Peptides against a protein of PDB entry 8YR4. Designs and how they scored, part 207

Target 1, 309 residues: chain A of PDB entry 8YR4
Amino acid sequence: PRGSPALQLVVLICLGLMGLERALNVLVPIFYRNIVNLLTEKAPWNSLAWTVTSYVFLKFLQGGGTGSTGFVSNLRTFLWIRVQQFTSRRVELLIFSHLHELSLRWHLGRRTGEVLRIADRGTSSVTGLLSYLVFNVIPTLADIIIGIIYFSMFFNAWFGLIVFLCMSLYLTLTIVVTEWRTKFRRAMNTQENATRARAVDSLLNFETVKYYNAESYEVERYREAIIKYQGLEWKSSASLVLLNQTQNLVIGLGLLAGSLLCAYFVTEQKLQVGDYVLFGTYIIQLYMPLNWFGTYYRMIQTNFIDMEN

## One batch from the design tools (peptide; made by RFdiffusion4, then SolubleMPNN)

Design b2_p26_4_s1 (from b2_p26_4, 17 letters changed)
Fold by OpenDDE base, seed 5:
Structure b2_p26_4_s1 (fold): chain B 309 residues (1-309), chain A 26 residues (1-26)
Amino acid sequence: as target 1 above (309 residues)
Amino acid sequence: MDETDTSQPLIDLVEKSLKEFLEKIK
């Protein structure tokens, strides 16, 4: 934010809190591993109690693995409200200025209330997109890179390779299937708008419909439009289930390969029982934000294509 | 229950609204 040193400081604090969230995402599984190892070794109660207390405190800071419910995430979200409001107001003023530069013919062809509703929706969409990029996409990619580095350095190069291949395949399939499903979603949205327009036109011409006793005919035409919409909605929803199952299969195969390899190294006394729990916990923790990646990719792609045209 | 289903309508609304906006600024 240019012009407010206070908002610049808030952005720097939010970036620092995002760095702390990345550190917590590594530390929480490590402390959980240490608890499992101390329990396996029958360690003295004092050492176990301190490690459990430290884990619970770190877990309170991190939250439930979705990142949204932790103390650090809540503090970041709270501080970001003022930055979001500043960005929203700036985008709204840019849109409003641009609307005033448009031709009188463009304004005469549109209802003022529709133009304002478009401006408000556009502002909310741009600010939402920027928030998803900064707070979900970039952090998720950072957590994947940190995970690959961590497993490669502290476990074995084979674990880093499994995570790399699993995440690369996951991201690639997510992009490809999301691009494929975008066709079904566009067709659904076009048919929804056509169905809604037909309902609005029938209701605006209610007197004419009543005069010709055509109410049953208009209801049947609306039913046919709904059935056609539901056929496209089913294709969109079925393609989403296919995406989610493809994602689940890739993560399941990565979890299977890595868990079998970890179990083998525990039997060979090269790894501890806690390291098996760490691997499983960390992969599941990476999966939770990745489920949204296809949605973020589609949102980004739609916005870039529509800005270039 | 995949939390994807609750945010998907919101994201679809955002994308639809942005597309309607960009098509109307054109």
Scores: peptide ipSAE 0.020, ipTM 0.488, DockQ to the pose 0.053
Fold by OpenDDE base, seed 1:
Structure b2_p26_4_s1 (fold): chain B 309 residues (1-309), chain A 26 residues (1-26)
Amino acid sequence: as target 1 above (309 residues)
Amino acid sequence: MDETDTSQPLIDLVEKSLKEFLEKIK
């Protein structure tokens, strides 16, 4: 943010904390590997206890590998509140200034309270979208790239290739299935609005409906509209289950291929037992934030298309 | 896990409100 050196420092600290989260995503699996290797070798209790304590401390900082509940993530989120509030206030003031530049005819045709409520929601949308992009999308893509590099350098080129193919297929299918789902969701939302409009119109015309004893007819029309809505809602919900299942299958196949290859290299004494556990742990850590990638993609796509049109 | 976040209905409401606002400013 231009104009506040304190907020610029907070942004730099938040970027530093994001870098620390990426380092923790690599270190936590490595320390877990080391515990399994030390247990396999029957290492002295002092070395094992130190490695376990260090792992638990790193896991506390990471917050289970999701990057959402860890100490570092919570500290970043806490520090970011002031940056978010500054950004929101700046966008609100820009929107408010623009609304004051609009013609009197534009204001006379609209309820001022509705315009203000839409402006506040719009500001929250833009700020929320930017936060999802910066704190979820970019970090997740960075973790994938770091993972490909790590496995290619420290395991074998075949592991890097498996992770690359798995993540590329996962992202591609997530995008394609999310774009397909967006059609069902738009149809559902359109039918919901139409069903609500019919209910409101029937209730506003209550006297006319009562005069013609048409209450049963209006109830039946509303029932038919609900059934049409529920048919579209079912398609939306079923398409979400299909997305989740497709994602689980792709990750499951990548985990299977990589775990079998790792097990083979352990039997050949080229890798240790801990390396098998590291691979599984790291793939699961990549999978957790990727489950939300479809949501983020849809949010980005909808807001960009709506800004261009 | 795409729509199961309690935030998703709020996000959709906000996206819809932003669209309606942009259409109203044009």
Scores: peptide ipSAE 0.026, ipTM 0.492, DockQ to the pose 0.101; fails the geometry check
Fold by OpenDDE base, seed 4:
Structure b2_p26_4_s1 (fold): chain B 309 residues (1-309), chain A 26 residues (1-26)
Amino acid sequence: as target 1 above (309 residues)
Amino acid sequence: MDETDTSQPLIDLVEKSLKEFLEKIK
């Protein structure tokens, strides 16, 4: 934000908190590993109690892996409110100034309420898209990269490869199936609007419908429109279940392959029992934000289309 | 020239009025 050093400092603090969230995503599984190893080794109570207390504190900061419930994420969200308000207001004022520079003929050809709705959609789409990119997409990609590096350096290259293949396949299938599903959702929304329009037209013409005793005909037309809508709704919902199931299968296969490999290396005394727990915990933490990736991708795609029109 | 469906504000008004009516009948 140009012109406010205070808001620039808040942005830097928010970026620092995002870096801290990434560090916590690595540290929490490590401390949990250490607890399991200390319990297995029958370590002295003082060392165990310190490690458990440190783990619980780190978990409080992280918020259980749903990034929205952690202390650090809540603090970031709180601090970001002022930056979002400043950005929104700046975009609104730029759009409003631009609208005042447009010709009188352009304003006379458009309803003021429609122009304001376009302005509000434009501001919300830009600010929303930037927020989703910066706070959801980029951090998720960063966590995947950090995970691949971590497993490749501290475990074996095979673990890094499993994570890489699993995440790459997951992301690719999520994009491809989401793009395929978008066709069904657009068709559903178009039919929903057409069904609503028929209901409104029938209700606005109520006197005419009564005069011709055409109530049964209007009800049957509305029923046909509902059946057509439900057929498209079913395709949209079934395609969502297919997406979720495909994602779950990729996750399950990645977790199976990595867990079997961990168990094998523990049996060969190359890894400790805590390392098995670390892998499972870390993989689950990576998958939690990825479940929303299809939603974020769809929102980004919608907002881009709404900016080009 | 996507005809911005001038019906959409009317649809939203009817849906709002129907919700308010359904809440008053309860």
Scores: peptide ipSAE 0.006, ipTM 0.327, DockQ to the pose 0.012
Fold by OpenDDE base, seed 3:
Order: C-alpha cells, then structure tokens, then sequence
Structure b2_p26_4_s1 (fold): chain B 309 residues (1-309), chain A 26 residues (1-26)
C-alpha cells in the first residue's frame, strides 16, 4: 500500500508474525523432545518444570490441534483486518469504475441490484482468495521446505528424503485427485442449480399447475431431479473420502518409514528417545494444514480458469 | 478433519460467489 506508511508497517509486522509462526512450528516439537529426554534422564524437577512451562507458552503462541488458532495467528489476523479493508475498498472501486465504463447495452440487460451484488461478491471473493494464498498456501509450503531442511541437517539425509518423498507424493496425489474430483463437483453444482430452478419455476407457476391438476407430475419430476442430484452428490462425497483416505495412507506410510528408521537409530544410540517423539509430532503437525490444501488448490484452480476464460 | 464440516460451507460460499462474479463480469 504505497500511500500509507502505517499500513506498510502493519504488513511488515504481519510478515514478521508469519516468520515467527514458522519458527514456532520448529521450536514446539524441539521443546517437546527436550521434555521427553529430561523425563527419560530423570532430570531435576526445576529443569523439567521450566521446560514444560516454556513448551506450554510456545504452544499457546503457536496454537494447533483441531480448530484452535494460536495467539500469533490471531494477532496477525487482527492486524490484517485494516489491510484487507484497504485492499477490498481498492478492488471495489476498480470494479465500480470498470462497471461505469461498460456499454449502456450491458447495463440495460441487468438489474442494478444484481450488478451491485456481483461487485460485492467479486470483491469479497478476490480478497478471500488472496488471503488464502498468502496465509494458508504459502506458509504450508514453507513449513514443508523448512521441515525437509531441518530433518536433513539435524537427523540424517534419509529423514529429509522420507519427508521429501512423502510430501511430494502427498501434494501430487492431492492435486491429481482434486482435479479428477472437480468434474464430479461441477456436475453436482450444475444439477443442484437445475433442480432448484425447477422447484422455483413450479412454485411460481403454482396456479397453472393447480389448474391442470399436475401436482403429482411436478412432484415426480422433482423427485427424479433429486435422485439425479443425490447420485452426483454421492460421487462428489465418495471422491472426497477417497482423497482423504489416500492422503492418510501417504502420511501413514511416511510416518511408518520415518518412525521405524528413528527407532532403529535410537537403538544404535545415534538419536535420543525424544527425537523419535519429535519426528512423529512434526509429521502430524505438517499433516494438519495439508488436509485443507486440496480445497485451497481447487478454489484457486476454479477461480483462475474462470478468470482466463 | 473431514473438509466437509467446518470450512467447506465458507469455501463453497466463496467459490460460488467468485463464480457468480466472474460469469457476470464477462
């Protein structure tokens, strides 16, 4: 944002907080490792209590688990509201200016309230897409790269290779299965809209339907449209389950291979018991945001294809 | 977590809103 130094500072702070989140994603597993090692060594209570307190504090900053946002992520989201509002307003004004440059024939074919609803939805969608790219997709890819580097440097090249192969296979299968699934979802959405349109048209023509005693015929046509929709919905839902299961199998195989290798190196006294726990916790931590990656990829792909056409 | 429960409706709303936007700017 070239015009306001305050918003530039907020963007820099948000980028700094994103960097801090990446650091926390490495530090939290390390502190958890250290707790396990201190427990194994039967270390003094004072050292253990300090490390546990530090871990819980770092975990509060990071967040994590199912649906809990960390303090740093919440602070970033809060600070970003002003930047999002500025970007939204700029996009809205650009769309509004462009709508005024369009031909009178385009405006005469459309209701003003529909045009305004299009502009508002478009602004919200573009700003939403940019937010998903910057705050979910890019950070997730960065965490994978940081993970590969960390395991390659501090464990062994074999651990880095396992994480690399697992994540590369996971991302590739996520993309391929998501592209395949998108066909079923498009067919489902098209049939949903057609089924809804038929229901609305039948209800708007209620007097005509009643005049011809055609209620049973309209109900049966609507039933056939619902059955056709449910057949497409089932394909969409089943393809999602297949995606999730494929992702789970890839992560499970990576976790198995890496955990067995880590256990072997612990038996050889090359790694500590805490390093086994670190590997498992780090892989599970990488898996959590990756579950949404297929959804983000689909959203991005649908929007880009629809913008280029 | 299944994509279906928490964020899927929001993402579907965003996708639908984007698609309706793009189809209507053309």
Amino acid sequence: as target 1 above (309 residues)
Amino acid sequence: MDETDTSQPLIDLVEKSLKEFLEKIK
Scores: peptide ipSAE 0.023, ipTM 0.490, DockQ to the pose 0.053; fails the geometry check

Design b2_p26_4_s2 (from b2_p26_4, 19 letters changed)
Fold by OpenDDE base, seed 3:
Structure b2_p26_4_s2 (fold): chain B 309 residues (1-309), chain A 26 residues (1-26)
Amino acid sequence: as target 1 above (309 residues)
Amino acid sequence: MDETDFSQPLIDLVEKDLKEFLEKVE
């Protein structure tokens, strides 16, 4: 935001908080590892209590595994409200100015109140999407990269390779299955709109339908349209279950391979018991935001394709 | 747990509203 130094400072603080979230995503598993190691070594209560208290404090800052409910994330979201409101108003004014440049024929064909409602919904959707991309997609990709680097540097190149292969396969399958699923979703949405349009048209023409005693015929046509919709809805829902199951299998295989390798290195005394727990915790932590990645990708793809057409 | 993606309906709603917006601004 070039026009307000205060909003620029808020953006910089939000970026700093995003960096802090990335640091917490590394530190929380490390502190959990340290607790498990201290418990295994039967360390003195004072060192254990300090490490547990520090872990709980860091976990409060991070929040749950999705990162969306942590104190840092909540503070970022709170500060971002002013930036979103500024961006929203700027987009609304651009849409409003563009609407005034449109032909008189366009204005005569559309109700002004409907146009304003569309503009408001569109502005909120665009600003929401931009916030979603910046605060969920980019951080998730950054956490994956940080995870690969961390495991490659502090464990062994084999752990970094397992995480790399697992995440690359996960992302690739998520994209491919989401693109495949998008066809079923488009067909479903088109049939939903057609079914709704038939219902509205039949209800608006109810006097004519009653005059011809065609009520049974219109009900049967609507039933056929619902059955056709439900057949497409089932394909969309089944494709989502297939996506989620495929994602779960990839993460399960990565977790299995890495956990077995970690257990082996613990038996060889090259790693500690806490490192086994760290690996499992970190992989699960990376998995939580990735569940949404297919939805993010679809939202991005829909908006880009609908802007290029 | 089958985390039935409780946000999927909300995201689907936002995507539907966004699509209806784009289709009406074209």
Scores: peptide ipSAE 0.011, ipTM 0.458, DockQ to the pose 0.029
Fold by OpenDDE base, seed 4:
Structure b2_p26_4_s2 (fold): chain B 309 residues (1-309), chain A 26 residues (1-26)
Amino acid sequence: as target 1 above (309 residues)
Amino acid sequence: MDETDFSQPLIDLVEKDLKEFLEKVE
């Protein structure tokens, strides 16, 4: 934010908190591994109690991963309110200034209240998208990269490769299937609008419909429009289920391959029992934010199309 | 800016007004 050093400091603190969230995403599985190993080794109570207490504290800070109600995430969200308000107000003032530069003929042809509502929706959408990109998409990609590096350095290159292939395939399929779904969603929205427009037209022409005793005909036409809408809605919903199932299958196969490899290395005494638990825990932590990635990509696409038009 | 994209907020307004109308007739 230009002009407020206080808001610039808040942005820097929020970026620092995002870095802390990334560190917690690595540390929490490590401490959980260490607990399992200490329990397996029958370590002294004092060492175990300190490690458990540290784990619980780190887990409180994390709150269960990206997008969870963790203390660090909540603190970041709280601090970001002022930055969001500043950004929103700046976009609103830019839109308002631009609206005042438009011709009198443009203003006379439109309801002022509708134009303001479109401007408010546009501002909220852009501000929401930017916050979304910065706080969810970029951090999730960073967590994946950190995970690949961590597993490649501290386990074996094979674990890093499994995570890389799993996440790359997941992201690629999410994009491709989401783009394929966009046609069904557009067709559904178009038919929904046509169905609503028909209902409004029939109700506005109520006197004419009554004069011709055409109520049963208008009801049947509306029913046909609803059936056509529901057929498109089903395709949209079924394509969403297919996306989610494809995502779950990719993660499930990655988890299976990595878990079998971990189990094999534990049987060969190259890894500890805690390392098996770490891998499973870390993959689940990476999976949680990725479940939303399809919704995110769709929101990004919608807002980019709305900005180009 | 295709004129078609401004239709959705109008439709959402009309649907809200229709819902408020239906809630008054019940």
Scores: peptide ipSAE 0.000, ipTM 0.367, DockQ to the pose 0.012; fails the geometry check
Fold by OpenDDE base, seed 2:
Structure b2_p26_4_s2 (fold): chain B 309 residues (1-309), chain A 26 residues (1-26)
Amino acid sequence: as target 1 above (309 residues)
Amino acid sequence: MDETDFSQPLIDLVEKDLKEFLEKVE
């Protein structure tokens, strides 16, 4: 972004974080392989525990694959908010300024209904996604219950307890943090609608704006409205990064506790190396749908609120 | 998962459609 050295530095940091994400995508499988090898070789507990802890730390930084928010991804997303806002604001102001420069014939020839219809299609697409996502909540909860039962029956009761505590804490924190952030989202949406209404009103009155040569004044008012919107958008987006990071921490702690316990039982010859692989794979598999659950719950909650109004 | 990740493709689509629409009106 031209004009802010701070934003240029943020872009460079974000690019560096993207490079780190790529490095983590290679390192995580390597460390996982090393754990399997150390378990097979019956390596000393200290070496095994260090490698497991290092793996879980790297996995915490990476996250759970495509669409999962690791610490590095969350940090990148958080830092990128200001860059996106700067870019969007600049584009919106350029579009708005250009619309005021356009001739009367352009405004008379445009059905304002087409711009509205594009926005309504966007909203309808979100609603369609919502409905699809609601159908995934019940399966996700079923998979968690099946997982708890599976680990309780085929592993030691301690594994079932770890999965139960991890998933229960994950769901509870997802709900609580989502409810907490809903106020920021509502405030953002209200200000977005108000900003849009001002832009529409200015464009509908473009003849008056041109007659008084007030284009620069309307652009400045629109800029102020965008800045106010972006202040609320930042709170919404930052609260989302906090949700994702909280979820990542809970899964990371569950994975750490369960992986260490599993590794210990393999060293004691109570479990096989395959059981360790199964546990780690299954926890990651349960995490993938759960990462969507926060979105699903928020979406359900939004629809419920929109039905109450 | 981010509201921003579902809204951003839609915002990006709307911004792209708006940009393509502006580029067609030029």
Scores: peptide ipSAE 0.021, ipTM 0.434, DockQ to the pose 0.062
Fold by OpenDDE base, seed 1:
Structure b2_p26_4_s2 (fold): chain B 309 residues (1-309), chain A 26 residues (1-26)
Amino acid sequence: as target 1 above (309 residues)
Amino acid sequence: MDETDFSQPLIDLVEKDLKEFLEKVE
């Protein structure tokens, strides 16, 4: 971004964080291998516990297999909001200013109809996706229940309890934080629609705006509306980062507790090294679908409210 | 995960189409 040294610094930090994500993608498997080796060698508990704790910390920084929910990714996404907003606002103002210079009344009418048709197709596609997502929530809940039963029967009641507490806390916090953020999204969407309606009205009345030489005034009003929108967008986006980070923290704590307990039982020869690998893999596998649970819950909630109106 | 604001890709598509239109009228 030319013109803001602060935003240039944020871009450099985000690039540095992207480099750190790549380093974590290499380090996490290395530390995991080291745990497996230490378990195989029957290493002292202190060395094992330190390596497990270090692994879980690195995994918390990395996030899930996609990296999208890790602390580093969340921090990058959070910092990038201001860069995105600056870029979006610049593009929107350039487009709006240029549309006021162009006497394109005939093309605006055609494109407005195409934009509406694309929006309507988008909403219809979202409704179809919603049904698909609802059908994916039930299997995900079933997989959690199966996991709790499996770990309770084949490992120990303590593992089943850890998975139960972790998943229950995850789901509860996901619902509560998603409901809390829904108000920010609704406020954002309302302001977006109002901003768009003002832009469309100004462009439909372009001849009148040009007659009064009011182009600069309409651009400034649009700029103010964008700034107001971006203030709400920031709250929405920041609340999403908070959700993702909360989810990552809960899974990180569950992974830490369960991995330490599993490692301890392997050192006591009650479990095998393979059981440690199984536990870690299974928890990560349960986590991947759950990352979308907040989105699914909100989509369900929105459709229920839209059906009641 | 980023909420797949499926509206955002549609907005981005509309903005892209608008930009490509502006580039054709220039």
Scores: peptide ipSAE 0.020, ipTM 0.434, DockQ to the pose 0.086; fails the geometry check

